# Ledger of designs, part 57: peptides against a protein of PDB entry 5EIB

Target 1, 366 residues: chain A of PDB entry 5EIB
Amino acid sequence: VDLEPGTMDSVRSGPFGQIFRPDNFVFGQSGAGNNWAKGHYTEGAELVDSVLDVVRKESESCDCLQGFQLTHSLGGGTGSGMGTLLISKIREEYPDRIMNTFSVMPSPKVSDTVVEPYNATLSVHQLVENTDETYCIDNEALYDICFRTLKLTTPTYGDLNHLVSATMSGVTTCLRFPGQLNADLRKLAVNMVPFPRLHFFMPGFAPLTSRGSQQYRALTVPELTQQMFDSKNMMAACDPRHGRYLTVAAIFRGRMSMKEVDEQMLNVQNKNSSYFVEWIPNNVKTAVCDIPPRGLKMSATFIGNSTAIQELFKRISEQFTAMFRRKAFLHWYTGEGMDEMEFTEAESNMNDLVSEYQQYQDATAD
Target 2, 366 residues: chain A of PDB entry 5EIB as posed
Amino acid sequence: VDLEPGTMDSVRSGPFGQIFRPDNFVFGQSGAGNNWAKGHYTEGAELVDSVLDVVRKESESCDCLQGFQLTHSLGGGTGSGMGTLLISKIREEYPDRIMNTFSVMPSPKVSDTVVEPYNATLSVHQLVENTDETYSIDNEALYDICFRTLKLTTPTYGDLNHLVSATMSGVTTCLRFPGQLNADLRKLAVNMVPFPRLHFFMPGFAPLTSRGSQQYRALTVPELTQQMFDSKNMMAACDPRHGRYLTVAAIFRGRMSMKEVDEQMLNVQNKNSSYFVEWIPNNVKTAVCDIPPRGLKMSATFIGNSTAIQELFKRISEQFTAMFRRKAFLHWYTGEGMDEMEFTEAESNMNDLVSEYQQYQDATAD

## One batch from the design tools (peptide; made by RFdiffusion4, then SolubleMPNN)

Design b1_p11_8_s1 (from b1_p11_8, 4 letters changed)
Fold by OpenDDE base, seed 4:
Structure b1_p11_8_s1 (fold): chain B 366 residues (1-366), chain A 11 residues (1-11)
Amino acid sequence: as target 1 above (366 residues)
Amino acid sequence: SKPVKQPKLPA
């Protein structure tokens, strides 16, 4: 789905374009102009019914529909505005199904789209209410990984998207291969989301590899485990040491000893015990899949529900507030039928979410 | 350099 045809044509003509049904390409002509309101109330609203018709058709073809997976950006108009409209409409029609998202968080390190803080804040407001599981894929973190860790002097969207694809492949491993932990979206939610609003995940991946870089040496299980818990391997720009893990899932891929994985996972938990909440027992889950990712002998994917995710939301909120206090660009949104109250409500709900994360960070067992 | 998207004006 896109509000511009050129993206869809690029997907269709791409090396994997044939895996998608032609009838499942739904697109507009005008685009969203990086405006959430165009995505949500105008251009996106004109297209949403055609998308819902496809969603219904594909849902009816499912023997056992678990839920929905959306991949979108929160900085643009289409991914943010139309993406959250789609989430709302799908939630209304399928209230008992899991809503899972891969939400790409904007960063001034990656885009000069000045209104990204508005689009992100308005989107997060919708995601808090209408998703069950949200993987926070932060362009800030992706850029920092590319620049600092992968030593790419000039990161490209191709480099960032390589990290996104590795992360998405990692977190979906248990859904794609039988006999794994979190083998369905509902079990993932039960294991990862102790409180309904606190469903924003910090993903991480090891080993970090770039497109066109020579294959790194095969890592060991100890090296994978250590890298997976390193803040530099997080795809969200948060330091887990500034918060507490509510829940963790670790997905190892490749031929390795389960015993060695369990020993290393215990060691890393014990070493980092001060960064876990004490009042959630058995809050770390581990899976091992014998099938490695393409081009690697082994990998580890991390999913963290951490109160440190508030650093990401605070960053967006600070950027939002700095623009909104100046009423900068508001006429672009209000001209599409939005009220200034919706901005204030979205900011308030995101600040409430930050306060909730802080409350659980400060909570003791006593 | 950054992989920068330029702001689009609402048409």
Scores: peptide ipSAE 0.024, ipTM 0.609, DockQ to the pose 0.030
Fold by OpenDDE base, seed 1:
Structure b1_p11_8_s1 (fold): chain B 366 residues (1-366), chain A 11 residues (1-11)
Amino acid sequence: as target 1 above (366 residues)
Amino acid sequence: SKPVKQPKLPA
């Protein structure tokens, strides 16, 4: 789905374009112009019913519909505005199904789109209410990984998207291979989301290795485990040491000892015990899939529900507030039928979310 | 729902 044809034509002409049904390409002509309100109230609202018709048709063809997975950006107009409209409409029609998102967080390090803080804040407000689980994929963290860890001097969207694809492949491993932990979206939510609003995940992937060092690096379970819990490997730009893990899932892929995985996972929890809440029993879950990713002997994918994710929301909130106090560009949103009150409500709800994370960070066992 | 022990709220 897109509000512009060019992206859809690129997907269709791409190496995997033929895996999608031609009738499942739903697109507009005008785009959203990086405006959430165009995505949500005008251009996106004109297209949404055509998307819902496809969603219904594909849902009816499912033997066992678990839920929905949306991949979108929060900085743009289509992914943010139309994406959140679709989430709302799908939630209304399928209230008993899981809504999962891969939400790309904007960063000034990777985009010059000045209105991204508005689009992100308005999107987060919708995601808090209408999703069951959201993977926070932060372009700032992806850039920092590419530059610092992968030693790419000029990271590209191709380099960032490679990290996204590896992470998405990792977190969906249990859904794609039978007999694993969190083999369904509902089971994942039950294990990862102890409080309904606190459903924003820090993903991570290991191994992350520069091209120059790949040949010299052994891939071991200890090294994967250590890298997966390193703050520098988080796909969200926050330090887990500034917060506490509510829940963690680790998905190992490849031929390895389950005993060694359990030993290393216990060791990393014990070393980092101050960064876990003690009042959620068995809050770390581990899965091992014997099938490695293509081109690797083994990998590990991390899913963290941490109170440190508030650093990401604070960054967006600070940027939002600096623009909103000046009423900068508001007329572009209100001119599309949006109320100025929706900005204040979205800011308030995101600040409430930050306060909720802080409350559970500071909470003690009885 | 996993029985999450209700954390003590910070004072």
Scores: peptide ipSAE 0.011, ipTM 0.402, DockQ to the pose 0.017
Fold by OpenDDE base, seed 3:
Structure b1_p11_8_s1 (fold): chain B 366 residues (1-366), chain A 11 residues (1-11)
Amino acid sequence: as target 1 above (366 residues)
Amino acid sequence: SKPVKQPKLPA
């Protein structure tokens, strides 16, 4: 789905364009122009029914519909505005199904689009209410991984999207292979989301190695485990050491000793025990899939529900507030039928979410 | 100015 035809044409002409049904390409002509309100109330609202018709058709063809997965950006108008409209409409029609998102967070390191804080804040407000699971994929963190860890002097969107694809493949491993932990979206939610609003995950993928260091790096369970818990490896721009893990899942792929995985996972928990809440029992889950990723002998994918994710939301909130106090660009949103109150409500709900994460960070076992 | 998609990274 897109509000621009050119993205759909690029997908259709791409290496995998033929895997999608032609009738499942739903697109507009005008685009959202990086305006959440165009995505949500105008251009996106004109297109949403045609997307819902496709969603219904594909849902009816499922033997066992678990839920939905949306991949979108929060900085743009289509992914943010129309994406959250779709989430809302799908939630209304399928209230008992899991809503999962891969939400790309905007960064001034990656984009010069000045209104990204508005689009992100308005999107986060919708995601808090209408998703069950959201993977926070932060362009800030992706850029920093590409530059610092991968030693890419000039990261591209291709380099960032490679990290995204590896992560998406990792977190969906348990859904795609039988007999795994979190084999369905609902089990993932039960294991990862102790509080309904606190469903924002920091993902990570290992191994991440620069070309110059590949020859010196062994792909071992200890090295994967150590990298996966490293703050520099998080695909959300927050430091886990500034918060506490509510829950963690680790998904190992490849032929490895389950005993060695369990030992290393215990060791990393013990080493980082101060960064876990003590009042959630068995809050670290581990899965091993014998099938490695293509081109790797083994990998590990991290999913963290950490109170440190508030650093990401604080960054967006600070940028939002600095613009909103100046009423900068508001006429572009209000001109599409939005009220200024929707900005204030979205800001408030995101600040409430930050406060909730802080409350659970500071909570002790009674 | 219209909010326009201005990517800082090369595509």
Scores: peptide ipSAE 0.023, ipTM 0.604, DockQ to the pose 0.028
Fold by OpenDDE base, seed 5:
Structure b1_p11_8_s1 (fold): chain B 366 residues (1-366), chain A 11 residues (1-11)
Amino acid sequence: as target 1 above (366 residues)
Amino acid sequence: SKPVKQPKLPA
């Protein structure tokens, strides 16, 4: 789905464009112009019914529908505005199904789109209410990984999207292969989300290796485990050491000893015990899939529900507040039928979410 | 160089 035809043409002409049914390419002509309100109330609202018709048709063809997975950006008007409209409409029609998102957070390090803080804040407000699980994929963290870890002097969207793809493949491993922990979206939610509003995950992937160092790197379970828990491998721009893990899932892929995985996972928990809440018992889950990702002998994917994710929301909130106090560009949103109150409600709800994460960070076992 | 998306100017 896109409000611009050119994106769909690029997907269709791509090496995997034929995996999608032609009728499932739903697109507009005008685009959202990086405006959340155009995505949510005007251009996106004109297109949403045609998307819902496709969603219904595909849902009816499912033998066992678990839920939905949306991949979108929160900086752009289509992914943010129309994406959250679509989430709302799907939630209304399928209230018993899991809503899962891969939400790409905007960063001034990656984009010069000045209104991204508005689009992100308005989107987070919708995601808090209408999603069950949200993977926070931060363009800031992706850029920093590409530059610092992968040694890419000039990161591209292709390089960032490669990390996104690796992460998406990793976190969905248990859904795609039998006999795994969190084998369905609902079990993942039960294990990862102790409090309904606190459903924002920091993903991480290992191995992350520069092209020049690939030939010299042994892939071992200890190295994967150590890298997976390293703050530099987090695809959300927050430091887990500034918060506490509520829950963790680790997904190992490849032929490895389950015993060695369990030993290394216990060691990393013990080493980092101060960064876990003590009042959630057995809050670390581990899965091992014998099928490695393509081109790797083994990998590990991290899913963290950590109170440190508040750093990401605080960053967006600070940027939002700095613009909103000046009423900068508000007329572009209000001209599409938004009230200024929707901005203040979205800011308030995101600040409440930050306060909730802080409360659970500071909570002790009685 | 950053992978910059330019804001669409309002029409």
Scores: peptide ipSAE 0.021, ipTM 0.586, DockQ to the pose 0.030

Design b1_p11_8_s2 (from b1_p11_8, 4 letters changed)
Fold by OpenDDE base, seed 1:
Structure b1_p11_8_s2 (fold): chain B 366 residues (1-366), chain A 11 residues (1-11)
Amino acid sequence: as target 1 above (366 residues)
Amino acid sequence: SKPVVQPKLPL
């Protein structure tokens, strides 16, 4: 789905374009122009019914519909505005199904789009209410990983998208290979989301290795475990040491000892015990899939629900507030039929979410 | 009273 035809033509002409049904390409002509309100109220609203018709048809063809997965950007107009409209409409029609998102967080290090803080804040407001699970994929963290860890001097969107694809492949491993922990979206939500609004995850993928160092690096369970819990390996630009893990899932892939995995997972929890909440029993889950990713002997994928994710929301909120106080560009949104009150409601709900994370961070076992 | 999050672990 896109509001621009050029993106769909790029996907269709790409190496994997033939895996999608031609009738499942739903697209507009005008685009959203990086405006959430165009995505949500005008251009996106004209296209939404055509997307819902495809969603219904594909849902009816499922033997067992678990839920939906949306991949979108929160900085753009289509992914943010139309993406959140689709989430709302799908939630209305399928209230008993899991809504999962891969939400790409904007960063001024990656994009010069001045209105990204508005699009992100308006999107987060919708995601808090209408999703069950949201993977926060932060372009700032992806850039920092590419530059610092992968030693890429000039990270490209191709380099960032490679990290996104590895992460998405990792977190969906249990869904794609039967007999794993969290084998369904609902079981994942139950294990990862202790409080309904606190469903924003920090993903991570290991191994991450620079091209020059790949040949010299052993892939071991201890090294994967250590890298996966390193703050520099988080796909969200927050430091887990500034917060506490509510829940964690670790998905190992490849042929390895389950005993060694359990020992290393216990060791990393014990070393980092101050960074876990002590009042959620059995809050770390581990899965092992014998099938490695293509081109690797083994990998690990991290899913963290941490109160440190509030650093990401604070960054967006600070940028939002700095623009909103000046009423900068508001007429571009209100001119598409959006109310100025929706900005204030979205800011309030995101600040409430930050306060909720802080409350649970400060919560001690009595 | 802290909300005792009973992890509903289906075995």
Scores: peptide ipSAE 0.043, ipTM 0.665, DockQ to the pose 0.014; fails the geometry check
Fold by OpenDDE base, seed 4:
Structure b1_p11_8_s2 (fold): chain B 366 residues (1-366), chain A 11 residues (1-11)
Amino acid sequence: as target 1 above (366 residues)
Amino acid sequence: SKPVVQPKLPL
């Protein structure tokens, strides 16, 4: 789905374009112009019914519909505005189904789109209410990984999207290969989301290795485990040491000893025990899939529900507030039928979410 | 440096 045709044509002409049904390409002509309100109230609202018709058709073809997976950006008007409209409409029609998102967070390090803080704040407001699971894929973290870890002097969107694709492949491993932990979206939610609003995940992937170091790096379970818990490997620009893990899932892929995985997972948890809440028992879950990712002997994918995710929301809120106090560009949103009150409601709800994460960070076992 | 936009594949 896109509000621009050229993206759909690029997917269709791509190396995997033939895996998608032609009738499942739904697209507009005008685009959202990086405006959430165009995506949500105008251009996106004109297209949403055609998308819902496809969603219904594909849902009816499923023997066992678990839920929905959306991949979108929160900085752009289509992914933010139309994406959150779709989430709302799908939630209304399928309230008992899991809503899962891969939400790409904007960063001034990656984009010069001045209104990204508005689009992100308005989107986060919708995601808090209408999703069950949200993977926070932060363009700031992706850039920092590309630059610092991968040693890419000039990261591209292709380099960032490679990390996104590796992460998405990792977190969906249990859904694609039977006999794993979190084999369905609902079990993932039960294991990862102790409080309904606190469903924002810090994903991570290992191994992350620069091209120049690939030949010298042994892939071992200890190295995967150590790298997976390193703050520099988080796909969200948060330091887990500034918060506490509510829940963690680790998905190992490749031929390895389950015993060695369990030993390393116990060791990393014990070493980092101060960064876990003590009042959630058995809050670390581990899965091992014998099938490695393409081109690797082994990998690990991390999913963290951490109170440190508030650093990401604070960053967006600070950027939002700095623009909103100046009433900068508000007329672009209000001119599409949006109320100025929706900005203040979205800011308030995101600040409430930050306060909730802080409350659970400061909570102790009695 | 900021990420460079990859050229859209020519249609």
Scores: peptide ipSAE 0.007, ipTM 0.417, DockQ to the pose 0.017
Fold by OpenDDE base, seed 2:
Structure b1_p11_8_s2 (fold): chain B 366 residues (1-366), chain A 11 residues (1-11)
Amino acid sequence: as target 1 above (366 residues)
Amino acid sequence: SKPVVQPKLPL
């Protein structure tokens, strides 16, 4: 789905364009112009029914519909505005199904689009209310991984998207292979989300290795475990050491000892016990799939529900507030039918979410 | 001016 035809032509001409049905390409002509309100109330609203017709048709063809997954950017107008409109409309029609998102967070290090803080804040407000699971993928963290860890001097969007695709493949492993922990979206939500609003995850993938060092790196369970819990390996720009884990899932892939995995996962929890809440028992889940990812002997994927995610929301809130106090570009949103109150409500709900994460960070067992 | 996508990263 896109509000611009050129992106759809790029997907169709790409190496995987033939795996999608031609009738499942739904696109507009005008684009969103990086405006959330165009995505949500005008251009996106004209296209949404055509998308819902496709969603219904594909849902009816499912033997067992678990839920939906959306991949979108929160900095743009289409992914943010139309993406959240689609989430709302799908939630209204399928209230008993899981809504899962891969939400790409904007960063001023990666884009010069001045209105990204508005688009992100308005999107986060919708995601708090209408999603069950949201993987926070921060373009800043992806850039920092590419530059610092992968030793890429000039990271590209292709390099960032490679990390996103590896992470998406990792977190969906249990859904794609039988006999795994978290084998369905609902079971993942039950294990990862102790409080309904606190459903924003920090993803991570291991191994991350520079091209120059790949030939010298052993892939071991201890090294995977150490890397996946490293703050520098998080694909959200927050430090887990500044918060506490509510819940964690670790998904190992490849031929390895279950005993060694369990030993290393126990060791990393014990070493980092100060960074876990004490009042949620058995809050770390581990899965092992014998099938490695393509091109690797083994991997590990991390999913963290941490109160440190508030650092990401604080960054967006600070940028939003600095623009909104000046009414900068506000007329581009109000001219598409938005009220100034929708901005204030979105800011308030994101600040409430930050306060909730802080409350649970500071909570002790009675 | 309309908000414009100005990526810092090469495509």
Scores: peptide ipSAE 0.007, ipTM 0.373, DockQ to the pose 0.027
Fold by OpenDDE base, seed 5:
Structure b1_p11_8_s2 (fold): chain B 366 residues (1-366), chain A 11 residues (1-11)
Amino acid sequence: as target 1 above (366 residues)
Amino acid sequence: SKPVVQPKLPL
């Protein structure tokens, strides 16, 4: 789905364009112009029914519908505005199904789009209410991984999207292969989300290796375990050491000893015990899939529900507040039918979410 | 020299 035809043509002409049914390419002509309100109330609203018709048809063809997975950017108008409209409409029609998102957070290091803080804040407000699970994929963190870890001098959207794709593959491993931990979306939500609003995850992937170092790197369970818990491997721009893990899932892929995985997972928890809440018992889950990712012998994917995710929301909130106090570009949103109150409500709800994460960070076992 | 196809992270 896109409000621009050129994106769909790029997907269709791509190496995997034939995996999608031609009728499932729903697109507009005008685009959202990086405006959330165009995506949500005007251009996106004109297209949403055509998307819902496709969603219904595909849902009816499912033998066992678990839920929905959306991949979108929160910086752009289509991914943010129309994406959250779709989430709302799907939630209204399928209230008993899981809503899962891969939400790409904007960064000033990656994009010069001045209104991204508005689009992100308005989107986070919708995601708090209408999603069950949200993987926070932060362009800030992706850029830093590409530059610092992968040693890319000038990271491209192709390099960032490569990390996104590896992460998506990693976190969906249990859904795609039988006999795994969290083999369904609902079980993942139950294990990862102790409090309904606190459903924002820090994903991480290992191995991350620069091209120059690939030939010298051993892939071992200890090295994967060490790397996936390293703050520099988090695909959200948060330091887990500044917060506490509510829940963790680790998904190993490849031929390895389950015993060695369990030993290393216990060792990393013990080394990082101060960064876990003590009042959630058995809050770390581990899965091992014998099927490695293509081109790797083994990998590990990390999913963290951490109170440190508040650093990401604080960054967005600070940028939002600095623009909103000046009423900068507000007329572009109000001209599409938004009220100024919707901005204030979205800011408030995101600040409440930050306060909730802080409360659970500071909570002790009585 | 063949252009080093940037290894796409395999899905």
Scores: peptide ipSAE 0.009, ipTM 0.368, DockQ to the pose 0.012; fails the geometry check

